# Designs tried in a protein design run: peptides against a protein of PDB entry 9GMZ. Part 325

Target 1, 343 residues: chain A of PDB entry 9GMZ
Amino acid sequence: TGFPLELLTRPATERLAYFENYTVAHPRLKEVYEILMRTIAEPAGASFIFVYGASGVGKTTLRLRVEQKLTELALPKLESDRARVPVVGIEAIAPESRYFNWKEYYTRALITLEEPLIDHKFDYGVRGISRDNFGKINVESKVVAPALRRALENALIHRHPDVFFVDEAQHFGKVASGYKLQDQLDCLKSLANMTGILHCLLGTYELLTFRNLSGQLSRRSVDIHFRRYCADSPEDVQAFKSVLLTFQQHLPLAETPNLVDHWEYFYERTLGCIGTLKDWLKRVLSDALDREATTITLKDLQKRALSVAQCQKMFKEIQEGERQLSETEADVQNLRSALGLGA

## One batch from the design tools (peptide; made by RFdiffusion4, then SolubleMPNN)

Design b2_p30_6_s4 (from b2_p30_6, 12 letters changed)
Fold by OpenDDE base, seed 2:
Structure b2_p30_6_s4 (fold): chain B 343 residues (1-343), chain A 30 residues (1-30)
Amino acid sequence: as target 1 above (343 residues)
Amino acid sequence: MLLDSFDLVLTEEDRERLRRARERREARLA
């Protein structure tokens, strides 16, 4: 199975769009998807899900697929409960100051909860929150963060999403002190507890620093590690080669490029991150289509590869995250051993 | 082995989210 051969007669824009829209169900993505969907369905008293992994591993793709699936599953119920929103999600913004901007967070969350197409309009009970003529929420500058929080709590309770996504959640950790970081965690915990809405925080390994500071969150959270493929694992190498094989069949070119033969080079420049790989191939495909090329060459790949310096930077971040996880696993093992529990 | 599609249908909004995610990644590597 490959791309539809009819694409070879279609404009470059359609050929590129095909590849952009194509998502490989690689083993780690499928695994994390299944775990995340199960955890959302049966949180078992958890208030938080932490999804962490390398930049470019595919977290945004995962989120999008989960959002779509939750929406699909909710459709029959949404006909009877017009107030319900199946899923809500925002991106956390890096603080410009030493403090996280909660006012902006609450405002963005409220805006995202109020899809213009929702028939059942909620009254926020807060002066200075209104809907425009297009049904979008407008928040006046005079509205303070505590009022926005109450509005968000009420909105989340009323809309009752299955999950609240926060992407780039490592930005909560970008504060000047550990105490302030704890206060932020307590704020999020309080929001989840007051609303009864499960929060899913997606982020880089920097999210682990945030996660490890709250022993209380650890008891009410599920951790999902979205791993990269590792070259020291034969299974991971085989999976990575399978991804390359699949992508080469889905590049809408007249001659199928042999990506698999260059798997080590692809691994060197992606660190086993499939999102990074897809983005690289998209750039190379775009160049090839612009030249009306029949295939992709190694030289074409090299022109669009991440630099060694960029890869080294990414690898350092990955190593630090993987180290922290390994230390945690060792601590668990040491604790189990000390308790007389088997490995 | 060939892998299956993840059956993700991207809207324009979804493509924009992925674009923003890519841009943030690129900015971190700059």
Scores: peptide ipSAE 0.535, ipTM 0.943, DockQ to the pose 0.929; fails the geometry check
Fold by OpenDDE base, seed 4:
Structure b2_p30_6_s4 (fold): chain B 343 residues (1-343), chain A 30 residues (1-30)
Amino acid sequence: as target 1 above (343 residues)
Amino acid sequence: MLLDSFDLVLTEEDRERLRRARERREARLA
């Protein structure tokens, strides 16, 4: 099945919106989704889930789909428990200052926990946190980070989400010289322990630095590696080609472009990251629609491709992350061998 | 092989989240 043919008679905005809203269930996304959903349902005493992978693999898309699914599954229970929020998700912001802004983090988390549609008033037990006339949380500037933390702990306990998502979680690692990354982890660990709420941290391979720093977090964490497609794997190449085939059928153009024939070029400029691929195709589609073009050409693709320099930068970050994981796997194998358990 | 939809329905807020994620990615690559 491709795009609805009726879109060809619709405005460019609707055609672009169709493609924007279309998400391919590519094998790695589906796999990670299934693992994540299972882990959320049965955390087995885990307090953390780490989802790490290259920038542009689709972690944010994964989060959004899980948030929707958890909400859908919770709907029957939410009718009886109006205080419950099924899922909470925030995006960690890179600090402008050398210090992670916990005050901002807690404030954003609180704001996200209290959607205006929640009729059930909650007392945060903290002065300077109020709801406006629209049900939005207002946090007064005088409220200090420790008070906001307590408010968040109370809110998480009361709303009892199945999971708390933190996207771009590698930004917790951006701590000034002198603050230990360990202190940030201990803060998060304490929040998870005090609330009993499962935390899912999504991030780049920089998130591995967090995982490795705390042997205590490792005991209470589940790791999910959201891998890119690798050109050295025939299966991954076939999956990547299947993604291209699917996207070409879902580009609302009069003539179906042949993306698959250019798979190597797509791979070169995306490094097997499907989010990067989708964003690229979206830009190219937008240009094509603006020109009222019937199809997309290789020249159109080239105009909107990431530069070789950008790809090289992205690839170095990926290689470092993949190397670090491979070393960890080797260490596990070495440990097993040393214990006499076999490889 | 043709792949299925991931059945993700994007709200306006979700689209904005994805936009912000993209912009941050682009900024890292700049």
Scores: peptide ipSAE 0.523, ipTM 0.940, DockQ to the pose 0.921; fails the geometry check
Fold by OpenDDE base, seed 5:
Structure b2_p30_6_s4 (fold): chain B 343 residues (1-343), chain A 30 residues (1-30)
Amino acid sequence: as target 1 above (343 residues)
Amino acid sequence: MLLDSFDLVLTEEDRERLRRARERREARLA
C-alpha cells in the first residue's frame, strides 16, 4: 500500500506533511526499538543505557517512538498517580564555552519534568525556583548548579519516570583542557544512583568514550549499537533497497519515482543512514511540489544530495567509531582467551 | 519487500525536535 491517492488533490503543505510524518519500520530501527523497550521494562540492575550510532542513522526517531509508547503504556496508571511522568527527554547542548553547562542542563531537565499539564505542584525546596500562574517553572539567575541538581533529584524521585533520555549525550565529553571526563561521568552516575531513575544516553560514536572510561559504569550499563546498513552485507543491501522501495510508494507524487534503480547512488550519499536518506528525499519532494512536478528525477536527487566532501567527512567519523567497536570486541576476545575461557 | 510503518505519530514539538537534529547534522558537515 502506498500513500492515500486523495493527497494528489491536496495542497503541497499537506503532501509534504504526509511524507514528513511517515516513518518506515526498517529492520535495524525495529530491532533497536525492541531491545530498548525490553531493557527499559527490565533493566536488570542497570542504571544506564547507551544508544550509539552514526549521525543520521535514526536515533532521534527511535527516541520519539519510545517516548510515545511509554506514554501510551503509562496512561492507565497516570489516572491514579497524577504526579507521575512516564518519560522525560532532553537534549544535551554543545557548550559555547569550554565547559559543559550543568546549570543549563539541570534547568532544561526541570522545565521538561514540570510541563504545565501536571496538576500536582511540587515544591522543590530550593529558593529561587518558582512557578508562574501558568505552572511554568521559573529559575532565578542566582540559583547555583548544586541547588538545581537537588531540585532535579527531588523532581525525578517524585515524578518517577521509567527512563530519563539524554540525546546528543556526546556533548558531556566536551570538557575543557584540564577537566576530567571522569568527573562528568561521576556526576551522571551520582544522579542516576540518587534518584533510582534509569538513564538512556543517545549519541554518536563519541559516546564510546563513556563506555571505556569507567569499569563501574560498564557493569551497570546496557550498550545498544544502532548500526547503519553496510554495502558489503547482502542482507543490509536488501534491507536498504526495501527502504527505498517503501519510500517511493509513500512519496505523494502523480508518478511513482524509481528510487530502487538508483540504490547505489542513494547509498553513496547516505552511507546506509536512513535518517539522512529521509531528510534528502524530503528536500527533493519539497522542490518537486514547489514546481508542481509529477515525479522526481535523478537530476532532482543530485541537486539536493550531500556533496562528496560531506560524505567523506561523515564516512571518516563512522569508520573511526566502527573501528573502536571492533577493537573492543577483539580486546574482550583476547581477555577471554588469556583467562582460559573459550572464544 | 515493502516495509511496514513504524506507527510514529509526530506532534509539532516532535517535528521541531527532528528539525533541530537535522540542523545539527548539517552544521557538523559544513
Scores: peptide ipSAE 0.524, ipTM 0.940, DockQ to the pose 0.918
Fold by OpenDDE base, seed 1:
Structure b2_p30_6_s4 (fold): chain B 343 residues (1-343), chain A 30 residues (1-30)
Amino acid sequence: as target 1 above (343 residues)
Amino acid sequence: MLLDSFDLVLTEEDRERLRRARERREARLA
């Protein structure tokens, strides 16, 4: 089924909003969603989940859907436990300095965990943390990072979320020295251990550098690789064409554009990343609606495509990440062989 | 083959999160 035909008589803003709100259940997204949901339900003693993959592959979309599903599943329990928050999620901020801002991290986590609508208010016992008239947390500038950490630990224990999400988690790795990076890993490990809360770190392939620094985290973590579609796989090409076919039916235009005939061009300019594809189509749709166009042409696509130089930059970053994973897999296989464990 | 919807309902806050994620991607490519 395509878009509701009644949208063709509606304002451009409503037509664009329909497409923005539409999300395709593409095979890789569905697979990673199922693995992530299962791992959150049964962590088997893991303290961390690492979800890594190319920029624009769909990690933020994955996170949002998991947050909604965990909230839905928790509703019956929230009636009896009014202190519980089903899920908490933040975005890590890139450090402006050579140091990660832990004070900002703890503050943002506390603000997110203490939604104004939560009936059961918790006293953190920390001077300089208050609530406004709307129940929003206010943290005074004088509150130091160790006090904010204690407040967050207490809040996480009291609210007991099923998972703590950190999006853009590669930003933890953007520190000037390997020693400081180890200290940050130890800090996160300590927070997870003290609270008993499962942490899910989502990021680019740069997250692998952070993940590989701690052999101790390796034993207490689950890795989930959110792969792009690869043109060298016939199955991946067919899945990518199916995504294009689905999007063309959900573009609220009078004439259905033939996106599938241009699949190679779409692949060239998205590298098999469906988030990048959706963002591109949204820009092109917006332009078409502004012109009151009946359809989208190849020329319209070309106007909003990423440049070849941008695609080459993205592809180099992807190749380096995929190479690092391949080397790690080879190292594991070599170790198994050396131990006399069959391949 | 046509694919199903992922059944993701976006709030205004969710749309803003996705917008910020897009802007970060675009900034990395600049």
Scores: peptide ipSAE 0.529, ipTM 0.941, DockQ to the pose 0.931

Design b2_p30_7_s1 (from b2_p30_7, 18 letters changed)
Fold by OpenDDE base, seed 5:
Structure b2_p30_7_s1 (fold): chain B 343 residues (1-343), chain A 30 residues (1-30)
Amino acid sequence: as target 1 above (343 residues)
Amino acid sequence: DELLDRLRRAEAALAEAERSKNLTEPEVGL
């Protein structure tokens, strides 16, 4: 199997777009996808889902695939329920300031929830929120964050999505004090409780700090660890090689590059993170297409690779996150042993 | 009809994603 051969006669933009849109269903992505889809279908009184893992593990790919599937499953019902939005997904922006911008967050959420193509226009009941002649949401600068929150609460209730996604959710944690982090969590918790909408926060291992801060959140949250592939696991190495094999077949080049023989170099520069691998290959493919090259070389890979220093930094962040999770697993075993439940 | 345009765009995006073989299994045979 491979890319459609007709792509070799197509513009570089179409060839690149093919690879960008292509998703390898690798074992860790499938596992997390199945758990996430099941949890959305049957939340069992959960108000939050936390999906955490390394930067570049593929969390955004997971979100987009779930959004697509929830939209597909909702299509037959959207004809009868014209007010419904099946899913809403936003990316949290890194704050330019030491403080999370709630006004921007609520504005982005409203804009995403209220696409111009929804026939049933929502009345926000908030002065300074309007639609233009194209149905685009306009938020006047005078509208304050509490008013935008009320507008979002009402919009979420009216549109009743199955889930509200927040990607890069670790950016909520970038506050100068633990108190402000708690206040942010209480704000999110209140939004979920007031709307009855399930919230899914996707982020790095920095998201683990949120789990520890709220003993009330832990009772109503589902945790999903999106693991990377580990080089010390033969099964994980084989899965990583199979991903490389699939990517080499789906690079729209005249000559299939041998990526698999270089698996150790790909592992060294991605740390077993498939998103990092895909983004690296996209950059290399773009460069190859710009040169009208028939294939990619090791030299092309080297030009677009993360530096050793970047990989070392990322690896330290991963090791700290994996350590925190391993300690939690050990604490559970110790608690079970102390309760007489056995190891 | 804005809903019909939304549905048609969603259907077209789904059909394109199916054609792109999104979430295809890696070939396991090395």
Scores: peptide ipSAE 0.008, ipTM 0.292, DockQ to the pose 0.066
Fold by OpenDDE base, seed 3:
Structure b2_p30_7_s1 (fold): chain B 343 residues (1-343), chain A 30 residues (1-30)
Amino acid sequence: as target 1 above (343 residues)
Amino acid sequence: DELLDRLRRAEAALAEAERSKNLTEPEVGL
């Protein structure tokens, strides 16, 4: 089943919004979604989930789908518990300096937990945190990071989300020294332990460096690798072609483009990352709709493709991450063998 | 290196195919 044909008579903005909101349920996304949903339901004493994978693999799409599902599952209980928030998700900001801005992190987390739709007024026990007439949280500039942390701890305990998502979590690793990185890990660990709230950190393979620095987090964390599709796997190539087939059927154009026959070009310019593919097709669709075009051409694709230099940089970052994981898997096998445990 | 050479060959082949199509037939969609 393709897009609703009625979209062909609709404004370009509605046609673009349809494609933007459309999510291809591809095998790797389904697998990681099922693992993540199961881990959130039954954390088994874990305080952290790490979801790592290539930039543009689809981590933000995964997060949004889990947030939607957790919200849907919580709706019957939210009628009785008006204080509860089912899920909270923030994006970590890259620090402008060599120091992570914890004050900004706590402020954004607190604002996100305290959505205007929550009628229940909560006292954070911190002077300089208030709600406006619209229920929006206001944090005075004088409020210090330790006070914002206590307010966030109290808010997380009171709202009791099933999970706290932090997207782009590799930005926690962007600090001036390894010592400060350990302090940041211990700070996050303390927040999870004090609140009893499961934290899910989503990020690039740079998140592995952050994950490996804390031997204590290793004991209370679940790792989820969101893999790209690999061209050396026939199954992965078939899955990637199936994604292209689905996208071509869901581009709201008068003539269905044949994306599948160009699968190699799409693979080379996305490295098997479905988020990168979707973003590329969105840009190309926007350009086609602006021209009132009936279909997408190869020229339209080339105009919006990542450059070879961008693909090479992205591929080096992927290869380094995949290498680090393969070394870790080998170390586990070597440890098992040394312990006299079978593979 | 192999990926770079593949990407460059694919770009060259696409650019040549476009030059050939733009000379002979109207831009038919993919």
Scores: peptide ipSAE 0.030, ipTM 0.564, DockQ to the pose 0.018
Fold by OpenDDE base, seed 4:
Structure b2_p30_7_s1 (fold): chain B 343 residues (1-343), chain A 30 residues (1-30)
Amino acid sequence: as target 1 above (343 residues)
Amino acid sequence: DELLDRLRRAEAALAEAERSKNLTEPEVGL
């Protein structure tokens, strides 16, 4: 099934929004989604979930889909429990400074958790945190990071989300010279332990360095590798072609472009990362709609493609991450073998 | 009614999610 044909008579903005909101249920996304949903439903004493994978693999799409599903599943309960928030999701900001801004993190987390229509009487236990006339959380500039942390702890306890998502979580690894990355990890552990809220950190392979700093986290963490599609796997190539086929059917254009015949070029410029592919196609679709074009051409694709140099850099970062994981898997296997546990 | 507006936002997010819930499994039909 393709896009709704009625979109062809709609404004370019509505056509673009359709494609932006469209998600391909590709095998890797489905697998990671199912693992993540099961882990959230039954954490088994885990305090953390780490979801790691290449930039542009689709981690943000995964997060948003899980947030939507958790919200859907919670709706019947939210009628009776007005204080509850089913899920909270934030993106960790790349620090402008050489260190992670915890004040900004706690502020954003608190603002995101505290929707305007949820319990106007919630006491944060902190002066300078209030709701405006529209119910939005306002945090006065005088409120310090330790106070914001306590406010967030209280809010997380009171709202009791099933999970707290942090996207781009590799940014916690950005510490100033002389600060320990361990202190950042211990801060997150303390927040999870104090609130009893499951934390899901989504990030690049740089998140592995952060995760590996604490053997204690490893005891209370579930790891989920969001793999890209690999061109050396026939099954992965077929899955990637199927994603291209689905995207070509869901581009709201009068003539369906043949993306599948160009699969190698799409693979070369996305490294098997479906988010990168989707974002490329969004840019190309926008250009086509602006020109009132009936279809997308190879020239349109080439105009919006990542450069070979960008792809080479991204590929090197991916290979290093995949190598580190393969070494870890081998170490686990060696440990199992040494313990007399079968492969 | 704040609950109705929360439910309407959750329903609008769900209706946006359902408009986006055309998670077409890639039909593996090549």
Scores: peptide ipSAE 0.008, ipTM 0.314, DockQ to the pose 0.066
Fold by OpenDDE base, seed 2:
Structure b2_p30_7_s1 (fold): chain B 343 residues (1-343), chain A 30 residues (1-30)
Amino acid sequence: as target 1 above (343 residues)
Amino acid sequence: DELLDRLRRAEAALAEAERSKNLTEPEVGL
C-alpha cells in the first residue's frame, strides 16, 4: 500500500513528517533486526553486541526499531514495575580532543535513563545530581566523571534495561593511542559487568578496530554485520530496487515518481546504503513540497545528490571495512584448514 | 518480461516487507 492519500491535502510539514517517520523494510534490516532481537532476548553470557556497517546503511533506524519493539514488549511489565526502563539509547559524540569525554557520556546516559514520565524518583547517591520539578535531571558542573559513572551504574541496576545502545560508537575509538582505546573498552566492559546490562555498540567499520584489540571482548561479544546492498549481487540489486519501489509509493506526492528505472543512479550516489537513500529522498521531497510540485524529477534528485567525490570517499571507507572482514573470514578458513577442519 | 518479473519479485519483496511492516507500522488508531 502507498501513503495515505489524505496527506495530499495536508500541510508540507505533515507530508514531510510522514516520510521521515516511514521505515522501509528491506532484507538486510530484517535480518539484522531478527539477529539483534534474538541476541537481546538470549545473550548467552554476552556482555556486548557489535553492530557494524557502512555510514548511512541504516544502523540508527535499526536501533530505533529495536527500541520501539522492546518498549512495546515491556509495556505489560512496566505497569507493575514503574522503576524499569526497557531500553536505553545514546549517541556517542566525537571527542573535541584526543580524549573521549566520559563526563558528557555519563551525563547523557543518565539524562536518557530519566525520561520525565518516570514517576519513580531514584536517589543517585551523588551530590550535584538533582531532578527539577519537571523530573529532568540536572548535573552540576562540579560533578566529576567517576561520580557520574557510579550514578549511571546505580541507575542502570535500578532501571534494569534489556539493552544499552550506543550509536556512533566508533567515536570511542577516535583517541590518539591504542592503549587509551583499550582503557576505554575496559571501562565499557567494567560498566557492563558491574551493572549486568547488555551493551550494544552500533557504528561504522571503525568498530572493527575495537573488536580486534580485545580477544577477551570477542569471547563475550556477538558480532552483527549490517551489510550494504552490492551491485554485483542480483539479489541485492533486486532488494535495492524493491526499496526504491517502496519509497516511490510512500513519497506523499500527487504523481508517483518512477525511482526504480533510475536505480543505477540511486545506487551510484548511495553505495547501496538505505539510510543515505532515505536522507537524499527526504531532501528532494522537502524541495518538492516547498515548490508545491506534483512529483520529483531527475533534476531535483541531481540537485540534492552527494557529489562523486563524497561517494568516492565513502566507498574507500567501505572497501577498507569490507576488506578487513574478508581477511578475518579468510583467517577463519585458514585456521579451520590448519586445524584439519574442512572448509 | 524481465522487468515484469523483477517487478513481481519487488512486489513479493514488498509484500514480505509489508508483512515485516506489520512489525513497524504504528497502529494508526482509528
Scores: peptide ipSAE 0.031, ipTM 0.537, DockQ to the pose 0.030

